# Designs tried in a protein design run: peptides against a protein of PDB entry 6B4J. Part 143

Target 1, 315 residues: chain A of PDB entry 6B4J
Amino acid sequence: DITMQWYQQLQDASMQCVLTFEGLTNSKDSQAKKIKMDLQKAATIPVSQISTIAGSKLKEIFDKIHSLLSGKPVQSGGRSVSVTLNPQGLDFVQYKLAEKFVKQGEEEVASHHEAAFPIAVVASGIWELHPRVGDLILAHLHKKCPYSVPFYPTFKEGMALEDYQRMLGYQVKDSKVEQQDNFLKRMSGMIRLYAAIIQLRWPYGNRQEIHPHGLNHGWRWLAQILNMEPLSDVTATLLFDFLEVCGNALMKQYQVQFWKMLILIKEDYFPRIEAITSSGQMGSFIRLKQFLEKCLQHKDIPVPKGFLTSSFWRS

## One batch from the design tools (peptide; made by RFdiffusion4, then SolubleMPNN)

Design b1_p21_6_s1 (from b1_p21_6, 8 letters changed)
Fold by OpenDDE base, seed 3:
Structure b1_p21_6_s1 (fold): chain B 315 residues (1-315), chain A 21 residues (1-21)
Amino acid sequence: as target 1 above (315 residues)
Amino acid sequence: SKELEEIREEIKKSLEELLKE
């Protein structure tokens, strides 16, 4: 399976990255520990500062992240921090930065869907300039949300139930599995972030370049989902999330082909979702149904709430 | 329907093309 090979390759790359900076992370030296902490803060704090407030602030954050990744010193916590402080500094920062972007999907976007767009545009812009960060974003995303690949992890003989649950993306603490609503909320956030990334370009970059992970991957994602058996509650939820965020962009890009896909979803795939939907899961099902019906009726997909406009960038 | 099957095939082809890149 090509999709699974891609997944595994990204995971392997991520693991190799961790190994490359193991010297930094495992160092008992006080200076190395300090450097690690400073680099971690420098990588993650700017991402946490991303907001919908002003485009100018977003640009400052972007510039700071880019400067850090470019080996330039940046101010963090009142200190000058550079990836050159340690030979493994760049790899570490790239890894932690990518991890933080995914965490923002998991946490911030999960709670505030509109936050997907400012986070995504920064991530996309950084990805364009730093492809390795993009690969690591995918690796982190895929690990936390296998549905972003997409694939549904399978239970293997001899596997512990908790391990299987973790593979599915559930958090398991003290032998207690995460509640389904919280799980879906986190997955939704990550899918929404992904859907935003694939459609957004950093406006201050070289727009002549191809998006490093563009809408073609959105098309791929949908196609792959449609070729899979639906998973109860999950598929309906995430399919809605994905279409709500990037459906308008896909419509504009693929035109007639997109509408054909949407019809296929409504007429062929949706009944399959219905067949596996229990009475207790009707919420996500109904939401998807209403969305599809509305879009098909109006022959339009609305621009998602929180989409960045020209006015935002002039702020 | 035949139409839906055609759409499905088109989507599959598109997917295959995307996966080859």
Scores: peptide ipSAE 0.112, ipTM 0.789, DockQ to the pose 0.753
Fold by OpenDDE base, seed 2:
Structure b1_p21_6_s1 (fold): chain B 315 residues (1-315), chain A 21 residues (1-21)
Amino acid sequence: as target 1 above (315 residues)
Amino acid sequence: SKELEEIREEIKKSLEELLKE
C-alpha cells in the first residue's frame, strides 16, 4: 500500500531526526541544556504568537522563524539564539517547530477554528523554504491524527487496549481514555489545519513555484476517505471539517470533478455513514448532511470563516 | 447507478495518478 509506505517513510524520517539530535537532548552539560532550551523556545514561541490580528505581525513571525532556520541569530527570551550553537541545533529546531505547528492544530485550532488560516499560511510558507520542516509536520500530524493520512489503525493480536486507543489518536492518562468529544475536537483541529495548509501560499514568497503540498493532496485525501469504510462519528466529523475549510478551494480547482465527488458523497457514501451512526452520534452526521445539501443546492461552497483576505495583509 | 459507478471510476483513476507522483 503506497499510502502506508508514505506514512512509514515519514515516521522513519521523524524517528531518525530524533536520533540525530539525541546528543543535544541527552547532554548533561549545563551549557548544552541551556542551548537546548533556548533553541526550543526560539522554535516554538513564534508559532504560539501567531494570531488573526494583523498581517504585519504575521510577517514578522514568519521572518523570525525563517531566519532561525537559515542559521541567522534571532532574539528569543532576551538572548541571541542560533541553530549554529550546536551541531544538532538545526535538526532539533526543525523537529520542534514542526511539532509545534501540529500542536497548534491540536490545541488552538481545535478551540478556535479560524486560527487555522494564519497558522497554516506560515506553515506553508516555511514548508516551501524548508521542505524538511514540512515532512516533519506531516510525520507529527500523521502520528497524532492517522485520519489525516488517512487510514484507520486496526487492533492487532496481543495489543493492549490502551495502545490501540493511542494509535487511534486518543489520549490515555492513568488508564483513563479521553472523552469522545475532546478526541474529536483535537482531531478536527488537526484536520482543519491540514486543510488550510494545502490551499494557502505565503504571499511574500515565490508564487511561481508549485505548492510543496497543495490541493492535489486534498483531492487525494477525499478520494482515499471515500474508498474506506467510514468510522463511526470520526468520518462524518472530519469530512465536514475538511470540506468546510478547503471545499471552496477544491471547488475552484477541480470544478465539475469536485461536484461529482460531492454527489458521490451524498448519494453513495452517506448511506454507509448513516448505517454506522448511532443516535448519540447524529450531530456530526446531520451537520455534514446539512452542509452538503446546502452546497449542492446552491452549487457553491462558501469561503471558510477566518479565511485571510487582502485587508488582513494590509494591516 | 451507472452514473455513480462512472464517478467512482473517475475518482479512482485520479487517485491512482496522484499516488504515482
Scores: peptide ipSAE 0.125, ipTM 0.797, DockQ to the pose 0.736
Fold by OpenDDE base, seed 5:
Structure b1_p21_6_s1 (fold): chain B 315 residues (1-315), chain A 21 residues (1-21)
Amino acid sequence: as target 1 above (315 residues)
Amino acid sequence: SKELEEIREEIKKSLEELLKE
């Protein structure tokens, strides 16, 4: 399976990255510990500051992240910080930065769907300039949300139940599995972030270049989902999330082909979802149904709420 | 039904092409 090979390659690369900066992570030296903390803050704080307030602020954040990744000193916590302070500094920062982007999907976007767009446009822009960060974003995303690949993890003989639950994306703490609603909320956030990344370009970059991970991956994702058996509650939820965020962009890009796919979803795939939907899961089902019916009726996919406009960039 | 089958095949082909990239 080519999809699974791609997944595994990204995970392997991510693992190798961790091994590369293990010296920095495990160092008992006081100076190394300080550098690690400074680098971690420098990598993650700017991402946490991303907001929907002003385009100018977003540009400042982008420039700071790019400067850090470029080996330039940046101000963080009142101190000058650079990846050159340690031989493993760049690898560490790239990994932590990518992790933080995905975490913002998992937390911020999960709670505030409109936050997907400013986070995504920064991530996309950084990915364009720093491809390794993009690969690490995918690795983190795929690990936390296998449905973003997409694939459904399977239980293997000898596997602990908790490990299987974690593979499915559930958080397990003190032998208690995460509630389904919280799980789906986190998965939704990550899928929405991904759907935003694949359609957005940083407006101050070289837009003539091909998107490093563009809408073709959105088409791939949909096609792959349709070729899989639906999973109860999960498929209906994430399919809606994905289409709500990037459906308009896919419509514009693929036109008639997109509508054919949407018809296939409604007429062929949706009944399969219905067949596995319990009474307690009707919310996600109904939401997807209404969305599909509305879009097909109006022959339009609305621009998602929170989509960045020209007015945002002028602020 | 025939139309849906055609759409499925088209999408399947599209997926195969994308996965080769």
Scores: peptide ipSAE 0.157, ipTM 0.813, DockQ to the pose 0.694
Fold by OpenDDE base, seed 1:
Structure b1_p21_6_s1 (fold): chain B 315 residues (1-315), chain A 21 residues (1-21)
Amino acid sequence: as target 1 above (315 residues)
Amino acid sequence: SKELEEIREEIKKSLEELLKE
């Protein structure tokens, strides 16, 4: 399976990255610990600042992240910080930055769907300039949300239930599994972030270049989902999230082919979702149904709430 | 319907093409 090979390659690259900076992370030296903390803050704080700012401030954040990844010193916590402070600094920062982008999907976007767009445009722009960060974003995303690949993890003989639950994307703490609503909320945030990344380009970059992970991956995602048996509650939820965020962009890009896919979803795939939907899970199903019916009736997919406009970039 | 089957096959082919790139 080509999809699973791709998944595994990204996970292997991520694991290899962790091994490369193990010396920095496991060091007991006080100076190394300080450098690690400074680098971690420099990598993550700018990302945390994205959600509520104007276009001009977003550019400042982007420039700061890019400078850090380029080996230039940046100000963080009142200190000058550079990846050159440690031989493993760049690998560590790339990993932590990618992790933080995915975490913003998991937390910020999950709670505030409109936050997907400013986070995604920065992530896309950084990915264009630093491909390794993009690969690590995918690796983190795929691990936390296998449905972003997409694939459904299977229970293997001898596997602990908790490990299987974690593979499915659930958080398990003190032998307590995460509630279904919280799980779906986190998955939704990550899918929405992904759907935003694949359609957005940093406006101050070279727009003549091909998007490093563009809308063709959105088409691939939909096609792969449709080739899979639906998962109860999850498929209806995430399919809606994905289409709400990037459906308009896919419509513009693929035109007639997109509408054929949407008809296939409504007429062929929807009954399969219905067949596995319990009475307690009808909320996600109904929401998807209403969305599809509205889009097909109007022959239009609305621009998602929070989509970045020209006025945003002039602010 | 025959139409839905045709659409399914078209989407399947498009997916295969994307995966070959």
Scores: peptide ipSAE 0.127, ipTM 0.798, DockQ to the pose 0.722

Design b1_p21_6_s2 (from b1_p21_6, 11 letters changed)
Fold by OpenDDE base, seed 5:
Structure b1_p21_6_s2 (fold): chain B 315 residues (1-315), chain A 21 residues (1-21)
Amino acid sequence: as target 1 above (315 residues)
Amino acid sequence: SEELERMRKELQEALEQLLQE
């Protein structure tokens, strides 16, 4: 399976990255610890500052992240910080930055769907300039949300139930599994972020270049989902999330092919979702149904709420 | 671009395959 090979390759690269900067993370030296903390803050704080307020502020954040990744000193916490302070500094920062982007999907986007777009456009722009960060974003995303690959993890003989639950993306703390609603909320946030990344380009970059992980991956994702048996509640939820965020972009890009896909979803795949949907899960099902029906009726996919406009970039 | 057209063709073929399943 090519998809699973790709998944595993990204995970291996991520693990290798962790091993590379292990010297920095495990150091007992006081100076090394300080550097680690400074680098971690420098990598993550700018991402947490991303907001929908102003394009100018977003540009400042982007420039700061790019400067850091380029080996330039940046101001963080009142101190000058550079990845050159430690031989493993760049690897560490790239890993933590990528992790933070995914975490913002998991937390911020999960709670505020419109936040997907400003986070995604920064992530896309950084990915264009720093491909390794992009690969690490995918690795983190895939690990936390296997449905973003997509694949459904399977229970293996001898596996602990908790480990299986974690593989499915659930948080398990003190032998208590995360509630389904919270789980789906987090998964939704990550899928929405991903759907935003694949369609957005940083407006101040070289837009003539091919998107490093563009809409073709969105099409692939849909195709792969449709080739899989639906999972109760999960498939209906995430399919809606994905289409709401990037459906308009896919429509514009693939035109007639997109509509054929949408018809396929409604006429062929949707009944399969219905067949596995319990009465308690009808909410997600109905939401997807209404969305599909509305889009097909109007022959249009609306621009998602929170989509960045020219007015945003002038602010 | 020629590359975009190629991608569209490939995706169309993939879609057609899905429609036949």
Scores: peptide ipSAE 0.028, ipTM 0.641, DockQ to the pose 0.119
Fold by OpenDDE base, seed 4:
Structure b1_p21_6_s2 (fold): chain B 315 residues (1-315), chain A 21 residues (1-21)
Amino acid sequence: as target 1 above (315 residues)
Amino acid sequence: SEELERMRKELQEALEQLLQE
């Protein structure tokens, strides 16, 4: 189907990118190794420095990332670093940067949900200026979290169980599968980051342009999820995460249509989720139910905690 | 299972209608 074709196209593009900079990554030359490490640090450290502390600091980080991607030298680890140091430097940096954004979803946002917004706004802004980074973000996101596409990977004949588990997004180390709670936590972080990206625009860019991956993709995601059979624990968890982060934005954008969607979720989709929910998984289901009931009762979806305000950008 | 399939169909039809509005 169209969704799977899109998924595959992004994965192919990501794979081609890796092949493009393979010379840099596989080089045994000491200078090349040094350049690789410097570029990797230059690409990833600024992302790790993203915080909710001050808008001015966030702008500095953005400018640094943009400068790096633009072929300008940047200071990293006390050294001047540029993608021009190697012919494959730009591709490598774009890939590693995109990977790092997704990792921040997987790790930082997973642990601190409010961190989604400052990370997302930088990612969105960079995506606007560097579309390839955006595609690579999606590729990394989709690979780690197929539910962000969304699709549910299927077990194929002859597939190893561990491989199937990895396709589902689980980490498997030493033949031990990740605990369900940790798995869901990571998936939640990535979905929350995605939900934030699709609604945020970098305030210092040309906002007259259309969002490169905007709320229409959020609507698509919801529609696709609802057209799929729910997956035990996963659907209830991620649907809640998604709606908590971008529900307010979707409400504003789609208005009556959005509310009709929520009613359909409550009246028609909940029973389907419930039917596959065990007693031990009822927590996620109840959380989603309570959220939707509250929203429908109040005829409002609250602005998510951690949403960036005008005051943030003045700091 | 039959009931679930029915519900799925109804939801899909409803969603399709909503997306056209």
Scores: peptide ipSAE 0.027, ipTM 0.650, DockQ to the pose 0.168
Fold by OpenDDE base, seed 3:
Structure b1_p21_6_s2 (fold): chain B 315 residues (1-315), chain A 21 residues (1-21)
Amino acid sequence: as target 1 above (315 residues)
Amino acid sequence: SEELERMRKELQEALEQLLQE
């Protein structure tokens, strides 16, 4: 399967990246530890500072991240930090930066859906300039949210239940599996972030170039989801999340084809979702149903809440 | 433009395949 091959290639690249900077991460040398921590902070703090407040601040954050990845010194924690401080510094920073973007989907976007857009536009812009960061974003995203690929991990003979739960994206701490609502919340955040990334371009870049991971991947994702058997609660939840965030963009891009897809979802796929939905899980199903019915009725998908406007970039 | 057209064609084919299944 081409999709699974792609998934595995990204995971392999991510693992190889970890191996390349293992010397930095496993060093017992005090100076190396200091460098590691400085680089980690320099990579992650700017991402955590991304907000919906002002476009100017967002630009500053972007410039700082780009500078760091470009080998330029940046100020972090009152110190000058550069990836050149260690031969493995760039690989480490790229990995940690990508990890942090996905983590913001998992945490910040999960709690505040509108946060997807400012995070995504920075991620997209960085991806355009630093393709390796983009690949690592996908690797992290796919690992934490296999539904972003999409695929449903299967239980293998001899596998521990806990390991299977982790493969499904559940957090397992102290042999306790994450509650379903929290799991879905995190998955939703990551899917929403992904849906935002594939449609957004950094406005201060060369927009004449093709998006490094654009809406065609959104179409692919939808097609793949529809070709899969629905998973209880998960499919309805994430399909809604995805369409709410990027449905408007997909509608504009694919027009009639998009509407055919939407009709297919409503008429063909919905009954399959319903068949596996228990009474206690009807919330996600009903939400998706209402969304699709509204969109089909109005022949329009609304611009998502939190979408960045021209006024944002002037602030 | 050519790339966009290629993408649209590929997507159309994928959609058609999906609709036929």
Scores: peptide ipSAE 0.027, ipTM 0.642, DockQ to the pose 0.119
Fold by OpenDDE base, seed 1:
Structure b1_p21_6_s2 (fold): chain B 315 residues (1-315), chain A 21 residues (1-21)
Amino acid sequence: as target 1 above (315 residues)
Amino acid sequence: SEELERMRKELQEALEQLLQE
């Protein structure tokens, strides 16, 4: 399976990255600990500052992240910080930055869907300039949300239930599994972030170049989902999230082919979702149904709420 | 663009495959 090979390659690359900066992370030296903390803050704080307030502020954040990744000193916590402070600094920062982008999907986007767009456009722009960060974003995303690949993890003989639950993307703390609503909320946030990344380009870059991970991956995702048996509640939820965020972009890009796909979803795949949907899970099912029916009736998918406009970039 | 045409072709092929399965 080509998809699973790709998944494994990204996970292997991520694991190798962790091994490369193990010396920095495991050091007991006070100076090394200080450097680690400074680098971690420099990598993650700018991402947490991303907002829908002003395009100019977003540009400043982007420039700061790019400068850090380029080996230039940046101001963080009142100190000058550079990846050159440690031989493993760049690998560490790339990993932590990628992790933070995915975490913003998991937390911020999960709670505020509109936040997907400013986060995604920065992530896309950084990915264009720093491909390794993009690969690490995918690795983190895939690990936390296997449905972003997509694949459904399978229970293996001898596996602990908690480990299987974690593989499915659930958080398990003190032998208590995460509630289904919280799980779906986090998965939704990550899928929405992904759907935003694949369609957005940083406006101050070379937009004539091919997107490093563009809408063709969105089409691939849909095709793969449709080739899989639906998972109860999960498939209906995430398919809606994905189409709400990037459906308009896919429609514009693929035109007739997109509508054929949407008809296929409504007429062929949707009944399969219905067949596995219990009475207690009808919410996500109904939401997807209404969305599909509305889009097909109007022959249009609306621009998602929070989509960045020209006025945003002039602010 | 040539890139757009390529993407549309790939999509069409993928869609046709899905419709046949």
Scores: peptide ipSAE 0.028, ipTM 0.644, DockQ to the pose 0.149; fails the geometry check

